# Peptides against a protein of PDB entry 5LHZ, part 55

Target 1, 78 residues: chain A of PDB entry 5LHZ
Amino acid sequence: QLLKSVFVKNVGWATQLTSGAVWVQFNDGSQLVVQAGVSSISYTSPNGQTTRYGENEKLPDYIKQKLQCLSSILLMFS

## One batch from the design tools (peptide; made by RFdiffusion4, then SolubleMPNN)

Design b2_p15_8_s2 (from b2_p15_8, 7 letters changed)
Fold by OpenDDE base, seed 3:
Structure b2_p15_8_s2 (fold): chain B 78 residues (1-78), chain A 15 residues (1-15)
Amino acid sequence: as target 1 above (78 residues)
Amino acid sequence: SLISEIRELLRKLNS
């Protein structure tokens, strides 16, 4: 269930879920889901393929970029 | 790690 959705200029939408997770829907059609109590993050590509990445896993550059963007978004939520 | 940083920020947000 959704708590709050925020439009982020040039990025997309960021939504806080009742579960405590944050769901980002990027303009390119990709998505990220992160949750504090879970050690992995979920990335969904524009074609709908979902991949989970762990904390110590080497990440593709495009994933790093989106996570850095998410970091900025979370700071704005504060 | 970057993911750890994200999780920490999320923890603070949920506090």
Scores: peptide ipSAE 0.534, ipTM 0.888, DockQ to the pose 0.848
Fold by OpenDDE base, seed 4:
Structure b2_p15_8_s2 (fold): chain B 78 residues (1-78), chain A 15 residues (1-15)
Amino acid sequence: as target 1 above (78 residues)
Amino acid sequence: SLISEIRELLRKLNS
């Protein structure tokens, strides 16, 4: 279930789920899901391909950029 | 790591 959704200018929508996860839907059609109790993040590309990334692996730059954006979003939720 | 930092922020958010 959805707890709170916020529009982020020039980024997209960010939704806090009752599960404790945060779901970001970017304007480029990609999606990012993160959850505190899960050691990996989920990224879905615009074509619908989903990839999980762990805490200790090297991330593509575009993933890093979206995660940095997510950091700012999380601050907005607080 | 960046993911660890994100997860920490999320943990705080859920607290």
Scores: peptide ipSAE 0.535, ipTM 0.889, DockQ to the pose 0.824
Fold by OpenDDE base, seed 1:
Structure b2_p15_8_s2 (fold): chain B 78 residues (1-78), chain A 15 residues (1-15)
Amino acid sequence: as target 1 above (78 residues)
Amino acid sequence: SLISEIRELLRKLNS
């Protein structure tokens, strides 16, 4: 279930879920889902392929960039 | 790590 969705200029939409997760739908068609109680994040590419990344693995640069963007969004939510 | 930092921010958001 959705709690709140906000439009983020030049990024896309960010949605808080009742589960405690945050779901970002980027303008390029990719998506990120992060959950407080889960040690990994979920990235879905524009073609629909989903990959999970853990805290201890090396991340592709494009994933890091989207995570930095998400960090900024989370700061704005609070 | 970056993911750990994101999770911490999310925890604070949910508090």
Scores: peptide ipSAE 0.529, ipTM 0.887, DockQ to the pose 0.847
Fold by OpenDDE base, seed 2:
Structure b2_p15_8_s2 (fold): chain B 78 residues (1-78), chain A 15 residues (1-15)
Amino acid sequence: as target 1 above (78 residues)
Amino acid sequence: SLISEIRELLRKLNS
């Protein structure tokens, strides 16, 4: 279930879920899901393909950029 | 890592 949804200017929507996850829907059509207690993140590309990335693997630059954006979003909720 | 940093922030948010 959705706990809180926030519009983020020039980014998209960030939603906190009751599960403890955060779901970001970017303006480019991609999505990120991160969950406390889970060591991987989920990225869905605009074409709908979903990929999971672990903490210690190399990340594509565009994923890094979206994670940095998510970091800023989470800091806003602090 | 970026992912570990995100997870830490998320844990704080859920506290």
Scores: peptide ipSAE 0.534, ipTM 0.889, DockQ to the pose 0.843

Design b2_p15_8_s3 (from b2_p15_8, 7 letters changed)
Fold by OpenDDE base, seed 4:
Structure b2_p15_8_s3 (fold): chain B 78 residues (1-78), chain A 15 residues (1-15)
Amino acid sequence: as target 1 above (78 residues)
Amino acid sequence: SIISEIREMLKELNS
């Protein structure tokens, strides 16, 4: 279930879920899901391919960039 | 790591 959704200009939509996760739907069609109690993040590319990334693995630059966006978004939720 | 930082922020958000 959804708790709160925030429109982020030039980025997309960010939604806080009752589970404690944050779900970002980017304008490019990709998606990112982060959950506090889970050591990995979920990224879905525009073509629908989903990949899990762990906190200790090397990340593609485009993933890092989206995570940086997410950090800014989380500040908006606070 | 970036993920660790995000998770910490999320933890604070859910606190």
Scores: peptide ipSAE 0.569, ipTM 0.896, DockQ to the pose 0.819
Fold by OpenDDE base, seed 5:
Structure b2_p15_8_s3 (fold): chain B 78 residues (1-78), chain A 15 residues (1-15)
Amino acid sequence: as target 1 above (78 residues)
Amino acid sequence: SIISEIREMLKELNS
């Protein structure tokens, strides 16, 4: 279930789920899902391919950029 | 890592 949805200018939509996860739908068609109780994040590319990334693995630059954006979004939610 | 930092921020958000 959805708890709160926020429109983020030049980014897309960010939604907090009742599960404790945050779901970001970027303007480029990609998606990012993070959850405090899960040690990995989920990234879905515009073509629908989903990849899980762990806390200690090396990340592609475009993923790092989206995560930095997400950090700003989380500050907006607080 | 950035993921660990995000998870910590999310933990605070859910508190």
Scores: peptide ipSAE 0.570, ipTM 0.896, DockQ to the pose 0.865
Fold by OpenDDE base, seed 1:
Structure b2_p15_8_s3 (fold): chain B 78 residues (1-78), chain A 15 residues (1-15)
Amino acid sequence: as target 1 above (78 residues)
Amino acid sequence: SIISEIREMLKELNS
């Protein structure tokens, strides 16, 4: 279930789920899902490929950038 | 890590 959806200027849409996850749909067509009870994040590229990244894994720079964006979004949700 | 930090923020949000 969807709990709250917020439009984020120059980013896209961020949705808080009742499951405790946050789902970001970026303007570039990519998606990011973070779940509190899961040690990995899920990134879906614009072409539909989904990759999971662990907490101690080397991350691509563009993933880091999107996570930094997500941190700002989470502050907005609070 | 940044992922750990994000997850912690999310945990706080859901608390």
Scores: peptide ipSAE 0.570, ipTM 0.896, DockQ to the pose 0.830
Fold by OpenDDE base, seed 2:
Structure b2_p15_8_s3 (fold): chain B 78 residues (1-78), chain A 15 residues (1-15)
Amino acid sequence: as target 1 above (78 residues)
Amino acid sequence: SIISEIREMLKELNS
């Protein structure tokens, strides 16, 4: 279930879920889901392929960039 | 890591 959704200019939509997760739908068609109690993140590419990344593994640069963007978004929620 | 930092921010958001 959804708690709050915010529009982020030039990025997309970010939604806080009742589960405690945050779901970002980027303008490029990709998606990112993160949750405080889960050690991995979920990334869905524009073609619908989903990949999970752990906090200690090597990340593609484009994933790092989206995570940094998410960091800025979370500051907006506070 | 970036992921751990995000998770900490989420924890604060959910508090």
Scores: peptide ipSAE 0.571, ipTM 0.896, DockQ to the pose 0.843

Design b2_p15_8_s4 (from b2_p15_8, 7 letters changed)
Fold by OpenDDE base, seed 2:
Structure b2_p15_8_s4 (fold): chain B 78 residues (1-78), chain A 15 residues (1-15)
Amino acid sequence: as target 1 above (78 residues)
Amino acid sequence: SIISEIRELLKKLNS
């Protein structure tokens, strides 16, 4: 269930879920789901393929960039 | 890591 959705200019939509997760829908069609109690993140590419990444593994640069964007969004939420 | 930093921010958001 959704708690709050925020439009982020030139990025997309960020939604806080009742589960404590945050769901970002990027303008390029990709998506990120992150949750405090889970060690991995979920990335869905524009073609619908979903990949999970752990906090200690090597990340593609485009994933790092989206995570940095998410970090900025979370700072805005507070 | 960047993921751990995200998780810390989420903890604060959910508090």
Scores: peptide ipSAE 0.520, ipTM 0.884, DockQ to the pose 0.882
Fold by OpenDDE base, seed 4:
Structure b2_p15_8_s4 (fold): chain B 78 residues (1-78), chain A 15 residues (1-15)
Amino acid sequence: as target 1 above (78 residues)
Amino acid sequence: SIISEIRELLKKLNS
């Protein structure tokens, strides 16, 4: 279930879920889901392919960039 | 790592 959704200009929508997760739907059609109690993040590409990334693995630059966006969003949520 | 930083932010958000 959804708690709060925030429109982020030039980025997309960010939604806080009752589970504690945050779901970002980017304008390019990709998605990120992050959860405090989970050591990995979920990235879904525009073509629908989903990949999980752990906190200790090397990330593609485009993932890092989206995570930086997410970081800024989370600061806005708080 | 960036994911660790995100998780810390989430922790604060959910606190």
Scores: peptide ipSAE 0.521, ipTM 0.885, DockQ to the pose 0.824
Fold by OpenDDE base, seed 5:
Structure b2_p15_8_s4 (fold): chain B 78 residues (1-78), chain A 15 residues (1-15)
Amino acid sequence: as target 1 above (78 residues)
Amino acid sequence: SIISEIRELLKKLNS
Protein backbone atom coordinates (compact mmCIF):
# COMPACT_ATOMS: atom_id res chain seq x y z
CA GLN B 1 0.00 0.00 0.00
CA LEU B 2 0.99 3.61 -0.61
CA LEU B 3 1.64 5.89 2.34
CA LYS B 4 2.86 9.10 0.72
CA SER B 5 3.66 10.22 -2.84
CA VAL B 6 5.67 13.30 -3.74
CA PHE B 7 6.32 14.92 -7.11
CA VAL B 8 9.99 15.85 -7.46
CA LYS B 9 10.79 18.49 -10.07
CA ASN B 10 13.07 17.26 -12.85
CA VAL B 11 13.18 13.80 -11.26
CA GLY B 12 9.78 12.12 -11.16
CA TRP B 13 7.67 10.64 -8.37
CA ALA B 14 8.75 9.26 -5.02
CA THR B 15 6.44 7.07 -2.96
CA GLN B 16 6.77 5.77 0.58
CA LEU B 17 5.14 2.36 1.02
CA THR B 18 3.56 0.99 4.18
CA SER B 19 6.17 -1.78 4.00
CA GLY B 20 8.85 0.79 4.79
CA ALA B 21 10.19 0.81 1.24
CA VAL B 22 10.61 3.88 -0.94
CA TRP B 23 9.81 3.66 -4.63
CA VAL B 24 11.10 6.25 -7.10
CA GLN B 25 9.77 6.47 -10.64
CA PHE B 26 12.18 8.58 -12.68
CA ASN B 27 11.24 10.67 -15.70
CA ASP B 28 13.42 8.50 -17.93
CA GLY B 29 11.22 5.51 -17.14
CA SER B 30 13.61 3.85 -14.72
CA GLN B 31 12.73 2.93 -11.13
CA LEU B 32 14.44 2.42 -7.78
CA VAL B 33 13.14 0.53 -4.76
CA VAL B 34 14.97 0.65 -1.44
CA GLN B 35 14.10 -0.72 1.98
CA ALA B 36 15.90 -0.50 5.32
CA GLY B 37 15.55 -4.18 6.14
CA VAL B 38 17.00 -5.34 2.83
CA SER B 39 20.73 -5.26 2.11
CA SER B 40 20.23 -4.65 -1.61
CA ILE B 41 18.46 -2.11 -3.80
CA SER B 42 16.33 -2.79 -6.86
CA TYR B 43 16.82 -0.89 -10.10
CA THR B 44 14.50 -1.29 -13.07
CA SER B 45 15.67 0.09 -16.40
CA PRO B 46 13.30 1.77 -18.86
CA ASN B 47 13.06 -1.49 -20.80
CA GLY B 48 11.79 -3.28 -17.70
CA GLN B 49 14.93 -5.18 -16.74
CA THR B 50 15.41 -5.37 -12.98
CA THR B 51 18.81 -5.63 -11.28
CA ARG B 52 19.63 -5.98 -7.58
CA TYR B 53 22.71 -4.22 -6.20
CA GLY B 54 24.37 -5.03 -2.88
CA GLU B 55 25.89 -2.60 -0.39
CA ASN B 56 29.50 -3.47 -1.13
CA GLU B 57 29.51 -3.97 -4.89
CA LYS B 58 30.72 -1.46 -7.44
CA LEU B 59 27.86 0.50 -8.99
CA PRO B 60 27.48 1.99 -12.47
CA ASP B 61 27.78 5.78 -12.47
CA TYR B 62 24.17 6.27 -13.58
CA ILE B 63 23.01 4.21 -10.61
CA LYS B 64 25.16 6.25 -8.24
CA GLN B 65 23.61 9.43 -9.63
CA LYS B 66 20.09 8.15 -9.07
CA LEU B 67 20.98 7.02 -5.56
CA GLN B 68 22.37 10.46 -4.73
CA CYS B 69 19.10 11.90 -5.98
CA LEU B 70 17.21 9.43 -3.80
CA SER B 71 19.30 10.47 -0.81
CA SER B 72 18.16 14.06 -1.31
CA ILE B 73 14.55 12.91 -1.62
CA LEU B 74 14.74 10.97 1.63
CA LEU B 75 16.06 14.05 3.40
CA MET B 76 13.03 15.96 2.10
CA PHE B 77 10.69 13.26 3.42
CA SER B 78 12.19 13.57 6.89
CA SER A 1 28.56 3.06 0.76
CA ILE A 2 25.74 5.08 -0.75
CA ILE A 3 23.39 2.13 -0.31
CA SER A 4 24.29 1.84 3.37
CA GLU A 5 23.72 5.56 3.82
CA ILE A 6 20.32 5.34 2.15
CA ARG A 7 19.33 2.43 4.38
CA GLU A 8 20.20 4.53 7.42
CA LEU A 9 18.06 7.38 6.09
CA LEU A 10 15.19 4.93 5.62
CA LYS A 11 15.49 3.84 9.24
CA LYS A 12 15.07 7.44 10.31
CA LEU A 13 12.16 7.93 7.92
CA ASN A 14 10.38 4.87 9.29
CA SER A 15 10.94 5.81 12.94
Scores: peptide ipSAE 0.518, ipTM 0.884, DockQ to the pose 0.865
Fold by OpenDDE base, seed 1:
Structure b2_p15_8_s4 (fold): chain B 78 residues (1-78), chain A 15 residues (1-15)
Amino acid sequence: as target 1 above (78 residues)
Amino acid sequence: SIISEIRELLKKLNS
């Protein structure tokens, strides 16, 4: 279930789920899902390819940038 | 890590 959806200027849409996850749909067509009880994040590229990244894994720069954006969004939600 | 930091923020949000 969807708990709250927020439009984020120059980013896209961020949705908080009742499951505790946050789902970001970026303007470029990519998606990011973070779940508190899961040690990995899920990134879906615009072409639909999904990749999971662990906490100690080397991340591509564009993923880091999107995570930094997500961090800002979470601060806004609080 | 940034993922760990985000997960901590998420935990706070869901608390």
Scores: peptide ipSAE 0.519, ipTM 0.884, DockQ to the pose 0.832

## One batch from the design tools (peptide; made by RFdiffusion4, then SolubleMPNN)

Design b2_p16_3_s1 (from b2_p16_3, 7 letters changed)
Fold by OpenDDE base, seed 2:
Order: structure tokens, then sequence, then C-alpha cells
Structure b2_p16_3_s1 (fold): chain B 78 residues (1-78), chain A 16 residues (1-16)
């Protein structure tokens, strides 16, 4: 279930789920699901392929960049 | 909340 959605210009939409997860829908068509207390993230590429990354895995740079981008935007409004 | 979202992202940045 959806709790709250926020629009981030030139980035996309970020939605907080009742589970506590944050679901990000980027403008490039990719998606990211992250949640505090969960040691994995889910990335869906624009073509619909979903990959789950565990805590001990090295993330591709483009995923790290998306996380950093989201962090930077949210920090500006904290 | 925005803060909760930020905390989730920051946690992932720490671990990944």
Amino acid sequence: as target 1 above (78 residues)
Amino acid sequence: SVQAQLEAVLEKLKNF
C-alpha cells in the first residue's frame, strides 16, 4: 500500500510504502526499492529486468549514482 | 515522511 508520494523534478517520483520501503520511479524508466532495516535493494531496469542486490555485493556505479541523487534531493528538504 | 525516506537511502549508502 502507498503512504505518500513526492515528485522530484528532473529525477522522478518517490513513494513511501506502508511497509516502510521507498519506491523510486526514475525518469529514465528505471525503478529502485529500498528500505531501512533491510540489507538489500531492488533495481528494475527500463526494460523491466529486476535485480536484487545484497548488502555484501558491489553495486554498479549507475545504481550508486541514483541512490546518491535521491539522498541529495531529500537532504535539501530535511 | 521525507526524513524516513532519507534515513532509508542513507542507510543503503552506508552499506553499499
Scores: peptide ipSAE 0.077, ipTM 0.588, DockQ to the pose 0.518; fails the geometry check
Fold by OpenDDE base, seed 5:
Structure b2_p16_3_s1 (fold): chain B 78 residues (1-78), chain A 16 residues (1-16)
Amino acid sequence: as target 1 above (78 residues)
Amino acid sequence: SVQAQLEAVLEKLKNF
């Protein structure tokens, strides 16, 4: 279930789930799910393929950029 | 909360 969603111009939507996870839907059709206390992140490509990355894996640069984008957005709202 | 959301993101970023 959804708790709160915020619209970010030229980026997409970020939603907090009742699970505590943050779900980002980017304008390019990709999605990112992160949650404190969970050692992995979930990335869904625009074609719908979902990949989980563990804490010891190296992230592709494009995913790092999306995480940094989300971080900067949330920091602006804090 | 926004703070909890930020902490979740930062927790992931610190490991990558």
Scores: peptide ipSAE 0.075, ipTM 0.586, DockQ to the pose 0.517; fails the geometry check
Fold by OpenDDE base, seed 3:
Structure b2_p16_3_s1 (fold): chain B 78 residues (1-78), chain A 16 residues (1-16)
Amino acid sequence: as target 1 above (78 residues)
Amino acid sequence: SVQAQLEAVLEKLKNF
């Protein structure tokens, strides 16, 4: 279930789920799900392909950039 | 909360 959603200009929507996870829907159609206490992240490409990455896996640069983008935005609102 | 969201993202960033 959804808890709340925030719109971020030039990025997309970020939604906090009742599970505690953060679900980001980027403008390019990709999606990212992260959650504190969970050692993996879920990335869905614009074509709908979902990949789950564990903490010991190397992330593609484009995913790291999306994470940093989200981090920077949230930091500005902290 | 925004803080919880930030912490979640930062936690992932430090491990990836």
Scores: peptide ipSAE 0.075, ipTM 0.589, DockQ to the pose 0.525; fails the geometry check
Fold by OpenDDE base, seed 1:
Structure b2_p16_3_s1 (fold): chain B 78 residues (1-78), chain A 16 residues (1-16)
Amino acid sequence: as target 1 above (78 residues)
Amino acid sequence: SVQAQLEAVLEKLKNF
């Protein structure tokens, strides 16, 4: 369930979930889910394919870029 | 909290 959604210009929507996760829906159709206390992240490509990355895995550069974007978004929440 | 979530993201960026 959703707690709050915020619109981020030129990026998309970021939503806080009651689970404690943050769900970002990017304008390019991709999605990213991160949560404190969880050692993995979830990325969904525009075609709907979801990949979960663990703490010790190497991330594709495009996902690192989205994570950097997400960190900036989270700073906007407080 | 938002801060904890940010720290989690930064930690993941550091280690990935």
Scores: peptide ipSAE 0.062, ipTM 0.587, DockQ to the pose 0.495

Design b2_p16_3_s2 (from b2_p16_3, 6 letters changed)
Fold by OpenDDE base, seed 3:
Structure b2_p16_3_s2 (fold): chain B 78 residues (1-78), chain A 16 residues (1-16)
Amino acid sequence: as target 1 above (78 residues)
Amino acid sequence: SVQEQLQAVLERLKRF
């Protein structure tokens, strides 16, 4: 279930789920799902392919950039 | 919490 959705200018939509996870739908069609207490993150490319990255797994630069955006997004829920 | 989530993201970014 969805708790709260916010529109983020020049980024996309961010939704907090009842599970506590934050689901970001970026304007480029990609998606990220992150949650505190969970060491892994989920990235879905625009073509729908989903990749799960573990805590110590090196991230592609494009995902790092999206995570930087995510940090700003999370502040919008506070 | 949002603060916890933010910290988790920041910690991840710090490592890579």
Scores: peptide ipSAE 0.160, ipTM 0.693, DockQ to the pose 0.347
Fold by OpenDDE base, seed 2:
Structure b2_p16_3_s2 (fold): chain B 78 residues (1-78), chain A 16 residues (1-16)
Amino acid sequence: as target 1 above (78 residues)
Amino acid sequence: SVQEQLQAVLERLKRF
């Protein structure tokens, strides 16, 4: 279930889920799901392929860059 | 909370 969605300029849409996760839908068609207390992240590429990364895995740079956007995104829910 | 979520992401990024 969805709690709240916000439009983020030059990024896409970000949604808080009832599960506690934050779901970001980027303009390039990719998606990211993150949640506090969960050591893994879920990334879906524009072609629909979903990959889950654990806390000890090396992230591709393009995913790191998207994660870095979360700092500004999460402030919009405050 | 949103702040807890943010901290979790930051902690993950700190590992790189």
Scores: peptide ipSAE 0.362, ipTM 0.827, DockQ to the pose 0.369
Fold by OpenDDE base, seed 1:
Structure b2_p16_3_s2 (fold): chain B 78 residues (1-78), chain A 16 residues (1-16)
Amino acid sequence: as target 1 above (78 residues)
Amino acid sequence: SVQEQLQAVLERLKRF
Protein backbone atom coordinates (compact mmCIF):
# COMPACT_ATOMS: atom_id res chain seq x y z
CA GLN B 1 0.00 0.00 0.00
CA LEU B 2 0.94 3.63 -0.50
CA LEU B 3 1.71 5.96 2.39
CA LYS B 4 2.86 9.19 0.84
CA SER B 5 3.42 10.41 -2.72
CA VAL B 6 5.27 13.55 -3.70
CA PHE B 7 5.74 15.25 -7.04
CA VAL B 8 9.40 15.89 -7.77
CA LYS B 9 10.05 18.66 -10.27
CA ASN B 10 11.99 17.53 -13.34
CA VAL B 11 12.13 13.98 -12.00
CA GLY B 12 8.70 12.43 -11.57
CA TRP B 13 6.83 10.96 -8.63
CA ALA B 14 8.15 9.37 -5.47
CA THR B 15 6.04 7.19 -3.21
CA GLN B 16 6.76 5.73 0.19
CA LEU B 17 5.20 2.30 0.60
CA THR B 18 3.91 0.74 3.80
CA SER B 19 6.77 -1.75 3.47
CA GLY B 20 9.19 1.13 3.98
CA ALA B 21 10.36 1.06 0.38
CA VAL B 22 10.56 4.17 -1.77
CA TRP B 23 9.23 3.84 -5.30
CA VAL B 24 10.34 6.44 -7.83
CA GLN B 25 8.59 6.78 -11.17
CA PHE B 26 10.79 8.85 -13.44
CA ASN B 27 9.57 11.02 -16.29
CA ASP B 28 11.46 8.85 -18.77
CA GLY B 29 9.25 5.91 -17.82
CA SER B 30 11.84 4.11 -15.71
CA GLN B 31 11.36 3.17 -12.07
CA LEU B 32 13.51 2.57 -8.99
CA VAL B 33 12.61 0.80 -5.79
CA VAL B 34 14.89 1.04 -2.76
CA GLN B 35 14.44 0.10 0.87
CA ALA B 36 16.46 0.49 4.03
CA GLY B 37 17.71 -2.83 5.31
CA VAL B 38 17.60 -4.36 1.85
CA SER B 39 20.96 -4.67 0.15
CA SER B 40 19.55 -4.76 -3.37
CA ILE B 41 17.87 -2.18 -5.56
CA SER B 42 15.30 -2.69 -8.30
CA TYR B 43 15.36 -0.86 -11.61
CA THR B 44 12.63 -1.09 -14.22
CA SER B 45 13.34 0.21 -17.70
CA PRO B 46 10.70 2.04 -19.74
CA ASN B 47 9.95 -1.18 -21.62
CA GLY B 48 9.08 -2.91 -18.35
CA GLN B 49 12.23 -4.99 -17.92
CA THR B 50 13.19 -5.22 -14.25
CA THR B 51 16.74 -5.75 -13.04
CA ARG B 52 17.73 -6.32 -9.43
CA TYR B 53 21.22 -5.20 -8.44
CA GLY B 54 22.97 -6.76 -5.47
CA GLU B 55 24.95 -4.99 -2.78
CA ASN B 56 28.36 -5.40 -4.36
CA GLU B 57 27.31 -5.31 -7.99
CA LYS B 58 28.62 -2.45 -10.09
CA LEU B 59 25.83 -0.21 -11.31
CA PRO B 60 25.46 1.25 -14.80
CA ASP B 61 26.15 4.96 -14.92
CA TYR B 62 22.54 5.80 -15.73
CA ILE B 63 21.45 4.00 -12.56
CA LYS B 64 24.00 5.89 -10.49
CA GLN B 65 22.65 9.14 -11.87
CA LYS B 66 19.12 8.20 -10.86
CA LEU B 67 20.33 7.23 -7.40
CA GLN B 68 21.90 10.66 -7.07
CA CYS B 69 18.48 12.12 -7.76
CA LEU B 70 17.09 9.75 -5.15
CA SER B 71 19.28 11.27 -2.45
CA SER B 72 17.50 14.57 -2.98
CA ILE B 73 14.13 12.82 -3.07
CA LEU B 74 14.73 11.07 0.24
CA LEU B 75 15.39 14.41 1.89
CA MET B 76 11.90 15.46 0.79
CA PHE B 77 10.42 12.72 2.97
CA SER B 78 12.29 13.73 6.10
CA SER A 1 13.66 5.11 8.06
CA VAL A 2 14.39 7.81 5.52
CA GLN A 3 17.73 8.48 7.18
CA GLU A 4 18.71 4.83 6.89
CA GLN A 5 17.67 4.78 3.24
CA LEU A 6 19.66 7.89 2.46
CA GLN A 7 22.72 6.51 4.20
CA ALA A 8 22.40 3.23 2.33
CA VAL A 9 22.16 5.02 -1.01
CA LEU A 10 25.12 7.23 -0.24
CA GLU A 11 27.22 4.27 0.86
CA ARG A 12 26.27 2.38 -2.27
CA LEU A 13 27.35 5.27 -4.46
CA LYS A 14 30.65 5.55 -2.62
CA ARG A 15 31.59 1.94 -3.28
CA PHE A 16 32.07 2.49 -7.00
Scores: peptide ipSAE 0.154, ipTM 0.688, DockQ to the pose 0.330
Fold by OpenDDE base, seed 5:
Structure b2_p16_3_s2 (fold): chain B 78 residues (1-78), chain A 16 residues (1-16)
Amino acid sequence: as target 1 above (78 residues)
Amino acid sequence: SVQEQLQAVLERLKRF
């Protein structure tokens, strides 16, 4: 279930779920799901493939960039 | 909270 959604210019939509997770839908069709207290993150590519990354797993640069976008979004609401 | 979520993301980024 959705708690609230915000439109982020040049990024996409960010939604906080009732679970506490944050779901970002990027303009390129990819998606990212993160949650405090959960050691893994979920990335879905535009083609719908979902990959789960553990806390100690090296991330591709493009995912790091998207996490940085998410950090910026969260800073705006902190 | 937003603060906790931000910290989690930042900590993830710090590792690499």
Scores: peptide ipSAE 0.161, ipTM 0.694, DockQ to the pose 0.379

Design b2_p16_3_s3 (from b2_p16_3, 6 letters changed)
Fold by OpenDDE base, seed 2:
Structure b2_p16_3_s3 (fold): chain B 78 residues (1-78), chain A 16 residues (1-16)
Amino acid sequence: as target 1 above (78 residues)
Amino acid sequence: SQQEQLQAVLEQLKKF
């Protein structure tokens, strides 16, 4: 369930879940889910395809950029 | 590095 949602200018919406996850819905239609205690991330492309990446797996640049953005977003929940 | 960046994000999540 949802705990807190924030609008992030020029990014989209970020939602903190009671599970310890953060769900980001980007303006480009993609989504990113990261979960405390889980070393993998879930990315959903605008076409609806979901891919899970491990911490040691090479990430596409567009996902790396979104992770950098996520670091800043998380400060909004701390 | 990529791994360090992901780990940093995960560490931030632990604060929740």
Scores: peptide ipSAE 0.314, ipTM 0.810, DockQ to the pose 0.112
Fold by OpenDDE base, seed 4:
Structure b2_p16_3_s3 (fold): chain B 78 residues (1-78), chain A 16 residues (1-16)
Amino acid sequence: as target 1 above (78 residues)
Amino acid sequence: SQQEQLQAVLEQLKKF
């Protein structure tokens, strides 16, 4: 279930779920899901392909950029 | 580093 949603200018929407996950829907159509207590992240590309990345796994640059953005977004929920 | 960046995000989440 959805707990809280915030609009992020030039980024998209970020939603905190009751599960402890944060779901970011980017303007480019991609999505990122991060979950408290889980050492992996889920990325969905604009074409709908979902990939899960572990904490020690090499990330594509575009994912790294979104993670940097996510750090700032998370402050909006704290 | 990338790992540090991801860990920072995960640590932020743990505070929820």
Scores: peptide ipSAE 0.314, ipTM 0.811, DockQ to the pose 0.111
Fold by OpenDDE base, seed 1:
Structure b2_p16_3_s3 (fold): chain B 78 residues (1-78), chain A 16 residues (1-16)
Amino acid sequence: as target 1 above (78 residues)
Amino acid sequence: SQQEQLQAVLEQLKKF
C-alpha cells in the first residue's frame, strides 16, 4: 500500500510504500524500485521490461543517473 | 563508486 507520494520537478513521482520500498515513476516512462533491506534494485524501462540489478553488478549509465537523483529524492521523505 | 552509491541509497531508506 501507498504511504506518501511526492511530485519531483523534472523527474516524476516518488512514492513510499508500507513495505519499506520507494517507487519512482520517471517522466521518461521508466520506473525504479528500491527496498530497504534488499541489496538490489528493480528498473523497468519504458517498454515495460524489468531488470533487477545487484549491488555488485555494473549499472548502465542511465540507471546510475537515476540512482543519483534518487539520493536527492529520498531527502524529500526524511 | 557505484556500490557505495547504491549502499548510500539503501542506507537512506533504512532511516525512514
Scores: peptide ipSAE 0.315, ipTM 0.810, DockQ to the pose 0.112
Fold by OpenDDE base, seed 3:
Structure b2_p16_3_s3 (fold): chain B 78 residues (1-78), chain A 16 residues (1-16)
Amino acid sequence: as target 1 above (78 residues)
Amino acid sequence: SQQEQLQAVLEQLKKF
């Protein structure tokens, strides 16, 4: 279930789920899902390919850039 | 809160 959805200017839409996950749909068509208490992230590219990254993996720069947005996005759900 | 927990995980992940 959805708890809250917010529009983030120049980023996209972010939705908090009752599961504890935050789902970000970026303007470029990519998506990130992060889950409280889970040490991994899920990235979906615009073509629909999904890759899961653990916290000990080196992330591609383009994903790091999107992660930098998440901290500020999470404040919108505070 | 769940949001605070997410933030903690995110900060850890951002370092990699």
Scores: peptide ipSAE 0.192, ipTM 0.731, DockQ to the pose 0.421

Design b2_p16_3_s4 (from b2_p16_3, 7 letters changed)
Fold by OpenDDE base, seed 3:
Structure b2_p16_3_s4 (fold): chain B 78 residues (1-78), chain A 16 residues (1-16)
Amino acid sequence: as target 1 above (78 residues)
Amino acid sequence: SVQEQLEKVLENLKKF
């Protein structure tokens, strides 16, 4: 269930779910799902392939780049 | 609250 969705210029859409998860749909067609209290993130590539990464797992640079903007994205909810 | 949830997510993101 959706709580709130915000449009982020040059990034995409970010949605907060009632579960506490934040779902970011990037303009390039990729997606990230993060959730407080969950030590993993979910990345979905534009082709629909989903990969889950643990907190101790090395992340590809392209995912790191997306994570770097998440803090700014999430501020849109406040 | 939204702020609390945001902070929790941000703290979690610091792990990555």
Scores: peptide ipSAE 0.300, ipTM 0.782, DockQ to the pose 0.789
Fold by OpenDDE base, seed 2:
Structure b2_p16_3_s4 (fold): chain B 78 residues (1-78), chain A 16 residues (1-16)
Amino acid sequence: as target 1 above (78 residues)
Amino acid sequence: SVQEQLEKVLENLKKF
């Protein structure tokens, strides 16, 4: 379930879930889901393909860039 | 709280 959603200019929408996860829907159609206490992230590409990455896995650069963007987005929830 | 949740998420993100 959704708790709060914020619009982020030039990025998309970011939503806090009741699970404690943060769900980001990017303008390019991709999505990221990250959750405190969970050592993995979920990335969904624009075509709908979802991939789960663990903490020791090498992340594609485009995902790293989105994660870096996410750190700034999360400050909007504070 | 929201802040506690945020801090936990940010801490988790630092692992990547």
Scores: peptide ipSAE 0.292, ipTM 0.780, DockQ to the pose 0.749
Fold by OpenDDE base, seed 4:
Structure b2_p16_3_s4 (fold): chain B 78 residues (1-78), chain A 16 residues (1-16)
Amino acid sequence: as target 1 above (78 residues)
Amino acid sequence: SVQEQLEKVLENLKKF
């Protein structure tokens, strides 16, 4: 379930879930779901394909960039 | 790693 959502201009929406996960819906139609203490992240491409990445798995640069973007966004709310 | 850095941020979010 949803806990709280924030709109981020030129990025999209970020939502905290009751589980503690963060769900980001980017303007390009992609999505990320991340959660502290969980060793994997979930990325959904604009075409709807979802891929799960482990913590030690090499990430595509575009996903790294989105994660870095998320970190900066979340820091703004801390 | 990026994941480790993100998890640090996420841990902080849990406090709010």
Scores: peptide ipSAE 0.244, ipTM 0.745, DockQ to the pose 0.096
Fold by OpenDDE base, seed 1:
Structure b2_p16_3_s4 (fold): chain B 78 residues (1-78), chain A 16 residues (1-16)
Amino acid sequence: as target 1 above (78 residues)
Amino acid sequence: SVQEQLEKVLENLKKF
C-alpha cells in the first residue's frame, strides 16, 4: 500500500510504502527502492532490469549519484 | 522514524 507520494522537481516522484520502504521513480525511467532496517537497495534501470545491492557490494557511479539526492527527497516526507 | 532509519542505511551504502 501507498502511504504518501511527493513530486520532486527535476528528479521524479518519491513514495512511502506502508512497509516502510521508499520508492523513487526518476525522470530517466529508473527506479530505486530502499527500506528502513534493510541494508540493501533495489535498482531498476529504464529498460526494466532490476538489481539488488547489498551493503558489501560496490555500487555503480550512476546509482551513487541517485543516492546522493535521496536524503533531500526524504526530507519532503517530514 | 522511518526517515531517520532510511538516512542511516543510505549513509552506510553511499561509501561502497
Scores: peptide ipSAE 0.338, ipTM 0.805, DockQ to the pose 0.391

